# Designs tried in a protein design run: peptides against a protein of PDB entry 5A53. Part 18

Target 1, 230 residues: chain A of PDB entry 5A53
Amino acid sequence: LVENVKQALFIPGQSCNKNLHDIMVDLSALKKPDMKRFNRKNDIHPFEDMSPLEFFSEKNDCSLMVLMTSSKKRKNNMTFIRTFGYKIYDMIELMVADNFKLLSDFKKLTFTVGLKPMFTFQGAAFDTHPVYKQIKSLFLDFFRGESTDLQDVAGLQHVISMTIQGDFQDGEPLPNVLFRVYKLKSYKSDQGGKRLPRIELVEIGPRLDFKIGRIHTPSPDMVTEAHKKP

## One batch from the design tools (peptide)

Design b1_p14_1_s1 (made by RFdiffusion4, then SolubleMPNN; from b1_p14_1, 6 letters changed)
Fold by OpenDDE base, seed 5:
Structure b1_p14_1_s1 (fold): chain B 230 residues (1-230), chain A 14 residues (1-14)
Amino acid sequence: as target 1 above (230 residues)
Amino acid sequence: PKIYYLGDARKARQ
């Protein structure tokens, strides 16, 4: 059973600003060609009423959505939504810290559109803590791309690194997740007549530090249905 | 755990 590539819909909320728009453009570029963007602002409050998002999911045939909103309480907020059967499966607010960098802040490197990134996760909580497990699952699902069994190492151009910023104890605020994107650059080192392949990671952006906000988790029944093989 | 996309469910039912 080959799973189809999930389509992402980027939705500017009513409070979407220039910074969020720029972030949206840059992040969505990594999801090309499996991405749609709305040009118009939509007044959507997903934690109050999920129905508009379910409608957009069905109408656009997108199981991934990102709502861009900003307020004093939730500045630069990217709400990541997944749907199953065009019903909300899960949601998570990830607020981008002000220290973000856009693609334009990095040296422009050529890349092929549509290549699947490799992920690296730093922090034990990605495997143990429910919230970070959800984040890990979300990003893996979001950027999965085409299921090519053969990730030809030859086709690997991008690495997405996600790091939990520091250790935390139970009851403490959840540390930010540091989102970094690198390009693999192969150098032929001509040292002493032996060409040793040297691979370097070059940051290409965007650089996003995500503060974790509100979360919606699926019911156990919905989890069971979503994991059933058709 | 793998979440299956409805596009697959539609293809599997066809």
Scores: peptide ipSAE 0.026, ipTM 0.626, DockQ to the pose 0.190; fails the geometry check
Fold by OpenDDE base, seed 2:
Structure b1_p14_1_s1 (fold): chain B 230 residues (1-230), chain A 14 residues (1-14)
Amino acid sequence: as target 1 above (230 residues)
Amino acid sequence: PKIYYLGDARKARQ
């Protein structure tokens, strides 16, 4: 069963500012070519009314959406939305901390569009805690790209690292998720006549620390339907 | 963890 590559729609909300716009541009660049961006602000409040998002999902044929909003309470908020059958499946607010770095803050490296990232997840909670499991699922789904049988090492360009920032106990605020993007750089080192390929990870950005906000989870019925293989 | 197939209503091409 080869799944179609999910398309992402990036939507600037009414409160989208320059920083969020820049973040949107940089993050969405990682989703190329399977990405659309709206140029106009849209007044969408997904936790109040999801119908506009369902409309956009259907009209743009995008099962992934990211709404960019900012307020005093929810600064630099990226609401990640997934749809199934153009109906809202799940949502999560991920607020970008002020210490973010854009692609322009890193050494510009050549990037091939359309290559799948490898993911690394640091933190046991990604496998055990419902919220972090959702985050893991979301990002894996978001950046999965085309299912190519040949994960040729030649096709591995970059690694996305997601780290839970520290340990936490039940009842404590959920630690931020540190989002980092690295490019694999191969060096030919001529050491002692043996060309040992040296691979280095070079951070390419963006660098985002996500504070977790509100979450919408799918109904059990939607989960069942979404798991039905045709 | 089963990555939930949120199938785009696009026909899974077999």
Scores: peptide ipSAE 0.031, ipTM 0.624, DockQ to the pose 0.215; fails the geometry check
Fold by OpenDDE base, seed 1:
Structure b1_p14_1_s1 (fold): chain B 230 residues (1-230), chain A 14 residues (1-14)
Amino acid sequence: as target 1 above (230 residues)
Amino acid sequence: PKIYYLGDARKARQ
């Protein structure tokens, strides 16, 4: 069973500002060619009414959506939405901290469009805590790309690193997730006649620190249906 | 209609 590549739709909300637009452009560039962006603002409040998002999912044939909104309470908010059968499966608010860096803040490197990123996750909570498990699931699903049996190392260009910022105890506010993007750079080291391929990770951006906001989780029945292989 | 299943992304974690 070959799953098709999931398409992402980026939606500017009514409160979308220049910073969010720039973040949207940079993050969506990593999802090319499997990405659409709306140019018009849409007044959508997903935690009040999910129906507009379900409509957009079906109309655009996109199972992934990102809504860009900003308020005093939820500044630089990226709401990540997944659908199953054009119905909302899960949602999570990830607010970008003010210390973000855009692609333009890094040395411009050439990259091939459509190559799959490798992921690294730092923090035990990504495997144990329900919210961080959802984040891990979301990002792996979002950037999975085409199922090629060839995990060809030759096709590896990008590494996405996700780190939980520090330890936390039960009842404490959830630490931010540090999102970093690196390019693998191969250097031919001519050290002493042995060409040892040296691979270095070079940060290429964007650099985003995500504060966790509201979440919506699917019903157990919806989880079961979404895991069924046809 | 392309039905996108979330199953494979989750099964790879079990």
Scores: peptide ipSAE 0.024, ipTM 0.591, DockQ to the pose 0.353; fails the geometry check
Fold by OpenDDE base, seed 3:
Structure b1_p14_1_s1 (fold): chain B 230 residues (1-230), chain A 14 residues (1-14)
Amino acid sequence: as target 1 above (230 residues)
Amino acid sequence: PKIYYLGDARKARQ
């Protein structure tokens, strides 16, 4: 089964501000060429009515959506949505902390558009806790890119790192997820006349700390249908 | 587990 690369639609909500718009632009740049952005604000409240998002999914042929909203209670909120058959599968609110850095805050490095990133996940909860499992699944799905049989190591340029900020117990508030993006840089090190290949990770941005908000999970029936092999 | 035929991927098989 070969699935097409999932397309992402970025939607500014009515409360979208300049900072959130800039975050949208930078994050969506990592999804090129498989990305669309709306230039107009849309008044969408996905936890009250999901129908507008299902409509946009079908009309734009996008199974991934990101809604950009901001309020006093949910500042810099990125609602990540996935659809199955143009129906809502899952949603999660990820609020960007004020300490964010944009691509412009880092040294500009040229990168090839469309290369699949590698992922690293730090924190046991990514494999055990249902919320962090959903986050892991979401980001792996979001940035999956083209399935090339040959992961030519030569084509590996980006690493996305996701870290759970600290330990937590049951019933405690969920720690933030630290989102970091790195480029692999190859250096020829002259050590004592021998040129040894050295690979370094250079942060390229954006730098985002995500606070977890509201979550929507699919029905058991939808899970079963979404996992059926044709 | 892989999620199959999400949105745009479903359309591509029709």
Scores: peptide ipSAE 0.023, ipTM 0.605, DockQ to the pose 0.164

Design b1_p14_1_s2 (made by RFdiffusion4, then SolubleMPNN; from b1_p14_1, 6 letters changed)
Fold by OpenDDE base, seed 4:
Structure b1_p14_1_s2 (fold): chain B 230 residues (1-230), chain A 14 residues (1-14)
Amino acid sequence: as target 1 above (230 residues)
Amino acid sequence: PKIYYLGDALEARE
């Protein structure tokens, strides 16, 4: 089943600031060419009323949305939204910590637009805990490019690393998720006449530490519909 | 660290 590449819509909220705008630009660059950005602020409160997001999803033909808002309680908040049939499937608030780094903070490396990233997930909770399972599913879905039958390793340029920051017990606050982006750099090393490919990972940014906020989970019926293969 | 290829990780859940 060749599913069409999911398009992402980045939406500045009414409280979007310069830092969030810069983060939005840098993160959305990783989703090119399958990305749209609004230039105007929109007064959207998805946990109060989801209907404006459903409208934007349908109007822009985007099944992925990111709302950029900031308040004293939820500073640098990126609300990630997925839709199915232009209806809200799930939502999660991920607040960017103040220690973020932009692409401009790293050595500028050229990259080919549109290449699929490889993902790495560090932390057992990504496979067991419902919130981290949702985060894992979200980011895999968000950056899913064209289904190329050619697992051409030659087409692998980027690695996105997501790490749960430390261990936690039941009832404790959920640790942050550390988002890192690396470029693969291949070197030919001649050792003893055998050319061994050497691969190095170079961080290219952005660097984001996500604090987990509010979550909306799909109904069992929506889960069943979303998993129906045509 | 488990490395996930975007295509394979989605198919493995299917």
Scores: peptide ipSAE 0.020, ipTM 0.452, DockQ to the pose 0.069
Fold by OpenDDE base, seed 5:
Structure b1_p14_1_s2 (fold): chain B 230 residues (1-230), chain A 14 residues (1-14)
Amino acid sequence: as target 1 above (230 residues)
Amino acid sequence: PKIYYLGDALEARE
């Protein structure tokens, strides 16, 4: 069973501002063509009532959603939502720090729409800590794209790097996750008649530092159902 | 596959 590519719905909340809109546009560009955006603001508070998101998931056939909200307490907040059977599976608030960079802040590079990103995760907690495991799972799921059996090296266009910002101990605030996007550039180095392929990573944006906010985790029963292969 | 310039592709879909 080839899983259909998960569609993402980007939803501006009532408190969505220009910065969040710009971030939304840039991040959603990486999800093309499997992305929808609402043009109108919607008054949604997912940690108070999840039913509007479940409605949108079903109505738009999107199992991935991103709600864009901003408040004093939760500035530049991107709530990432996953659904299973159009019911909320999990949610996580990722607040974009003020030091963000947009695609326009980087050198304009040509890219092909629909190519899968390669992911790199830096930090042991991505494999051991439940919150970072959820983040890892979320982003892998979000940008999975079309299931291609062969990672055709020729299809490698960009790398998404996710780094936990520093070490932390139990009971300490969770460090930010540094989200970086790089394009692979192949240079033909003509050094002494031997063309050695040189691959360089060039940052293309957006650059986002995510502060972790509120989390909703699925019930054990829902986890079991979501992992059942038909 | 459509090839876009990152900046131009974003502006064209606003």
Scores: peptide ipSAE 0.016, ipTM 0.491, DockQ to the pose 0.024
Fold by OpenDDE base, seed 3:
Structure b1_p14_1_s2 (fold): chain B 230 residues (1-230), chain A 14 residues (1-14)
Amino acid sequence: as target 1 above (230 residues)
Amino acid sequence: PKIYYLGDALEARE
């Protein structure tokens, strides 16, 4: 069963500022063509009332949503939401640190829209810790794109790298997740008169360090239903 | 209504 490509809806909250808007534009560009953006601010508080998000999910046929908000306690907050049957499945707050870089901060490289990125995950906790497992699952789901039968190596242009910033013990604050985007660039190197193809990774942005905030996890019943194959 | 199955999305990458 080939699932349809999941559509993402980017929503500016009431407290969305210019920096968050710019981050939203750059991150959503990586999800093209499977992305919608609202131009108007919406007063949504997902951890108080989830019903507006369920309404938007159904109305826009988007199973992925990103809410952009900012406060003193939760600065540059991107709330990632997934729905199943237009009901909230899970949510996670990822706050962007002030050291972020936009696409405009990097050398502009042309890329083909719609190509599926490769992922790399650095940190054992991505496979063992519930929160980091959810983050891994979320980003893989978010950027899955169209299933092309042929992993045409020729079509592989982007690598998304996610790194847990340092080690941690039980009861300690969860380290940030470093989000980096690279393009594969082919060079012809002249080594001894022979042109050997060399592939290099060039960072293209955005560069985001995510601080982990609040989390909503699905009920066991919803997990079971979401994993049922028809 | 399009039903999205999270399981299929995750298993296709493992």
Scores: peptide ipSAE 0.021, ipTM 0.480, DockQ to the pose 0.408
Fold by OpenDDE base, seed 1:
Structure b1_p14_1_s2 (fold): chain B 230 residues (1-230), chain A 14 residues (1-14)
Amino acid sequence: as target 1 above (230 residues)
Amino acid sequence: PKIYYLGDALEARE
């Protein structure tokens, strides 16, 4: 059963600013062609009322959504939402730190639209801690792209790296997640007649450090339904 | 742009 590629909807909130708009444009470019962006601001508060997001999910046939908001308490906030049957499955707030870099801050590299990225996760908590497990699941789901049977290395263009910034103990604030995007470059090194293809990773952006905010987790019943193979 | 070798990029962040 080939699952259809999940579509993403990027929504500017009422408090969306220029920085968030630029971040939205750059991050959404990685989701092309399976992405829609709203040009108008929408007054949505997902942790108070989820119904507007469920409406947008259904109307746009998008199971992935990203809401862009900013406040004094939650600056540069990207709320990532997943739906199942056009109902909210889970949500997580990821606030972008001020040290972000846009695609324009890196050397422009040509890339083919629609190629699936490879992921790397650094930090044991991605496999053990519930919050980081949700983040890992979210990003893998968000960028899964078209199911290609042959993950032909020849089709691999991008690597997305996600790193937990440092160790933490129980009860401490959760460390940021460092989001980095690289392009694979093959250099033919003519060193000594052995043409070993040297693969290098070149950072292409955006560069985002995510501070973790509020989380909504699915009900056990919804988890069971979402994992049912048809 | 920072250039990493695929192996080094994986190892350096563990």
Scores: peptide ipSAE 0.005, ipTM 0.338, DockQ to the pose 0.024; fails the geometry check

Design b1_p14_1_s3 (made by RFdiffusion4, then SolubleMPNN; from b1_p14_1, 7 letters changed)
Fold by OpenDDE base, seed 5:
Structure b1_p14_1_s3 (fold): chain B 230 residues (1-230), chain A 14 residues (1-14)
Amino acid sequence: as target 1 above (230 residues)
Amino acid sequence: PKIHYLGDALEARE
């Protein structure tokens, strides 16, 4: 079963600011060509009423949505939403810390649109803790792209690295997730007449440190339905 | 596959 590539809809909320807009543009560029952006602000409060998001999901045929909002309490907030059958499956607030870097802050490199990123996850909690498991699932799903049977090494352009910032104990605030994007550069090193292929990772941006906010988890019934193979 | 500069995302900034 070749699943269709999930389309993402980026939605400026009413409180979307310039920084969030810039972040939205840069992050959405990684999702091209499977991305739509609204140009107008929409007054959406997903943790109060999810109906507008379900409407947008269906109307735009987007199973992934990102709502851009900012307040004093939730500054630079990216709410990531997934739908199943155009109904809300899960949501998570990821607030971008002020130390973010845009694509313009890095060396401009050529980028091929539509190539699937490789993911790396650093932190045991990505496999054990329910919140970080959701984050891992979300980002893998968000950037999955076209299902290529063979990860053609020739098709590997970039790596998305997600790191849990430090250790934490039960009851402590959840550490931030460090989002980093690297491009693979292959160059021939001439060492003593032997050309050895060398691969370097070059950060290309954006650089985002995500503070975890509110979460909506699916019902067990929705989980079962979403995992049913047709 | 269309090859773009990563900076092309900057042009999409309104």
Scores: peptide ipSAE 0.008, ipTM 0.442, DockQ to the pose 0.024
Fold by OpenDDE base, seed 2:
Structure b1_p14_1_s3 (fold): chain B 230 residues (1-230), chain A 14 residues (1-14)
Amino acid sequence: as target 1 above (230 residues)
Amino acid sequence: PKIHYLGDALEARE
């Protein structure tokens, strides 16, 4: 089943600031062309009332949403929302640490829009811990582009690296997730007539360290429905 | 580092 490419809607919340706006622009650029951005701030509090998000999901035909809010408690907060049948499936708050880097902080590299990124996940918890499993699932789902049968290396332009920042034990605060974006750069090394393809990873941004906030998990019924193949 | 191609991770839920 070729699932349609999930569209993402980026929503500035009422408390969206310049930094969040810039982050939104840069992160959403990675989701092009399957992305919409609202220009107006919307007063949405997803953990209080999810109805506005469901409305936006349906009206914009976006099963992915990112709400940009900022407060003292939740600075630079990106709430990632997924819907199924235009109903909230899951949500997670990912707060961007102040050490973020924008695309403008890196050497401008041209990239082809619409190419699927390859993901790398560093940290065992991505496979074992419920929260990190959700994060992994979310980002894989979020950046899932068109299924190109051509897994041609030629089509691989981007690598998104997600790293759990350090080890943690039960009961400890969940470490940040380090989000990094790299471009594959091929160099033709002409060394002595043997063209060895040299591939280098060049960080292109944005660079985001995500602090994990609140989470909404789907009901078992929603999980069952979401896994039903049509 | 396990490179997960985006396609494989969704198939693994099938």
Scores: peptide ipSAE 0.008, ipTM 0.448, DockQ to the pose 0.070
Fold by OpenDDE base, seed 3:
Structure b1_p14_1_s3 (fold): chain B 230 residues (1-230), chain A 14 residues (1-14)
Amino acid sequence: as target 1 above (230 residues)
Amino acid sequence: PKIHYLGDALEARE
């Protein structure tokens, strides 16, 4: 069974500010054409009441959602939500640090909309620690795009890099996740009269450092149902 | 209503 490409809905919360709006625009551009954005603020508190998000998931046919909120305790907070059967599957708060860079801060490069990015994950905890496993799963799911039979290396234009910022022990605060986006640039190098093909990674943005906040995990029953193939 | 499964998305990455 080939699943349809998951659609993402970006929702400005009541406390959404200009910086969060700009971050939302730039991050959602990477999900085109499989994204929708609300222009109006919505008063949603997902860790208090999930029902408005379930309603939006069903109404917009979006199994991915991102809620943009900001407070003193949770500044520049992006709550990532996944649904299964239009019910909340999991949620995670990722707060953007103040050192963020927008697409406008980088050299404008043309790219084809809809091409699937390659991912790289740096840090052993992405495979062993439950929270980082959820983050890895989320971002892979979020940017999966259309399954093109052609893993055509010729179609690869973007690399998304996610790095855990440093080592940590049990009971310590979880390190930030560094989110970086690169474009593959091919050029002919002239070395000694021989034109050799060279590929470079050029950062294109956005540049986001994510602080991990609150998490909602699915029930074991929901996990089982979500993994059942029809 | 299109049922969105997470299973195929998760398995394709293991």
Scores: peptide ipSAE 0.028, ipTM 0.501, DockQ to the pose 0.377; fails the geometry check
Fold by OpenDDE base, seed 1:
Structure b1_p14_1_s3 (fold): chain B 230 residues (1-230), chain A 14 residues (1-14)
Amino acid sequence: as target 1 above (230 residues)
Amino acid sequence: PKIHYLGDALEARE
């Protein structure tokens, strides 16, 4: 069963600012061609009322959504939403730290649109802690792209790295997640007549440090339904 | 731009 590629909808909230707009443009570029962006601001508060997001999911046929909002308490907030059957499955607030870098801050590199990135996760908590497990699941799902049987290394252009910033104990604030994007460059090293292909990772952006905010987790029933293979 | 070897970047982060 080939799952259809999940489409993402990027929504500027009422409090969306220029920085969030720029971040939205750059992050959504990585999801092309499977992405839509709204040009108008929408007054949506997903942790108060989820119904507008469910409406947008259905009307745009997008199972992935990102809401861009900013307040004093939740500055540069990207709320990532997943739906199942156009109903909210899960949500997570990821606030972008002020040290972010845009694509324009890096050397412009051409890339083929639509190629699936490889992911790397650094930190044991991505496999053990519920919140980081949700983040891992979300980003893998968000950027999965077309199921090409040939995950041919030849088609690999991008690596997305996600790192938990430091160790933490139970009861401590959750460390930030460092989001980094790299392009694979093959250099023909002419060292000594052996053309060994040297592969290097070059950072291409955006560079985002995510502070974790509020989360919404699915009901056990929704988890069961979402994992049912048709 | 930070350039990393794929092997070093993957192994050092696993």
Scores: peptide ipSAE 0.000, ipTM 0.313, DockQ to the pose 0.025; fails the geometry check

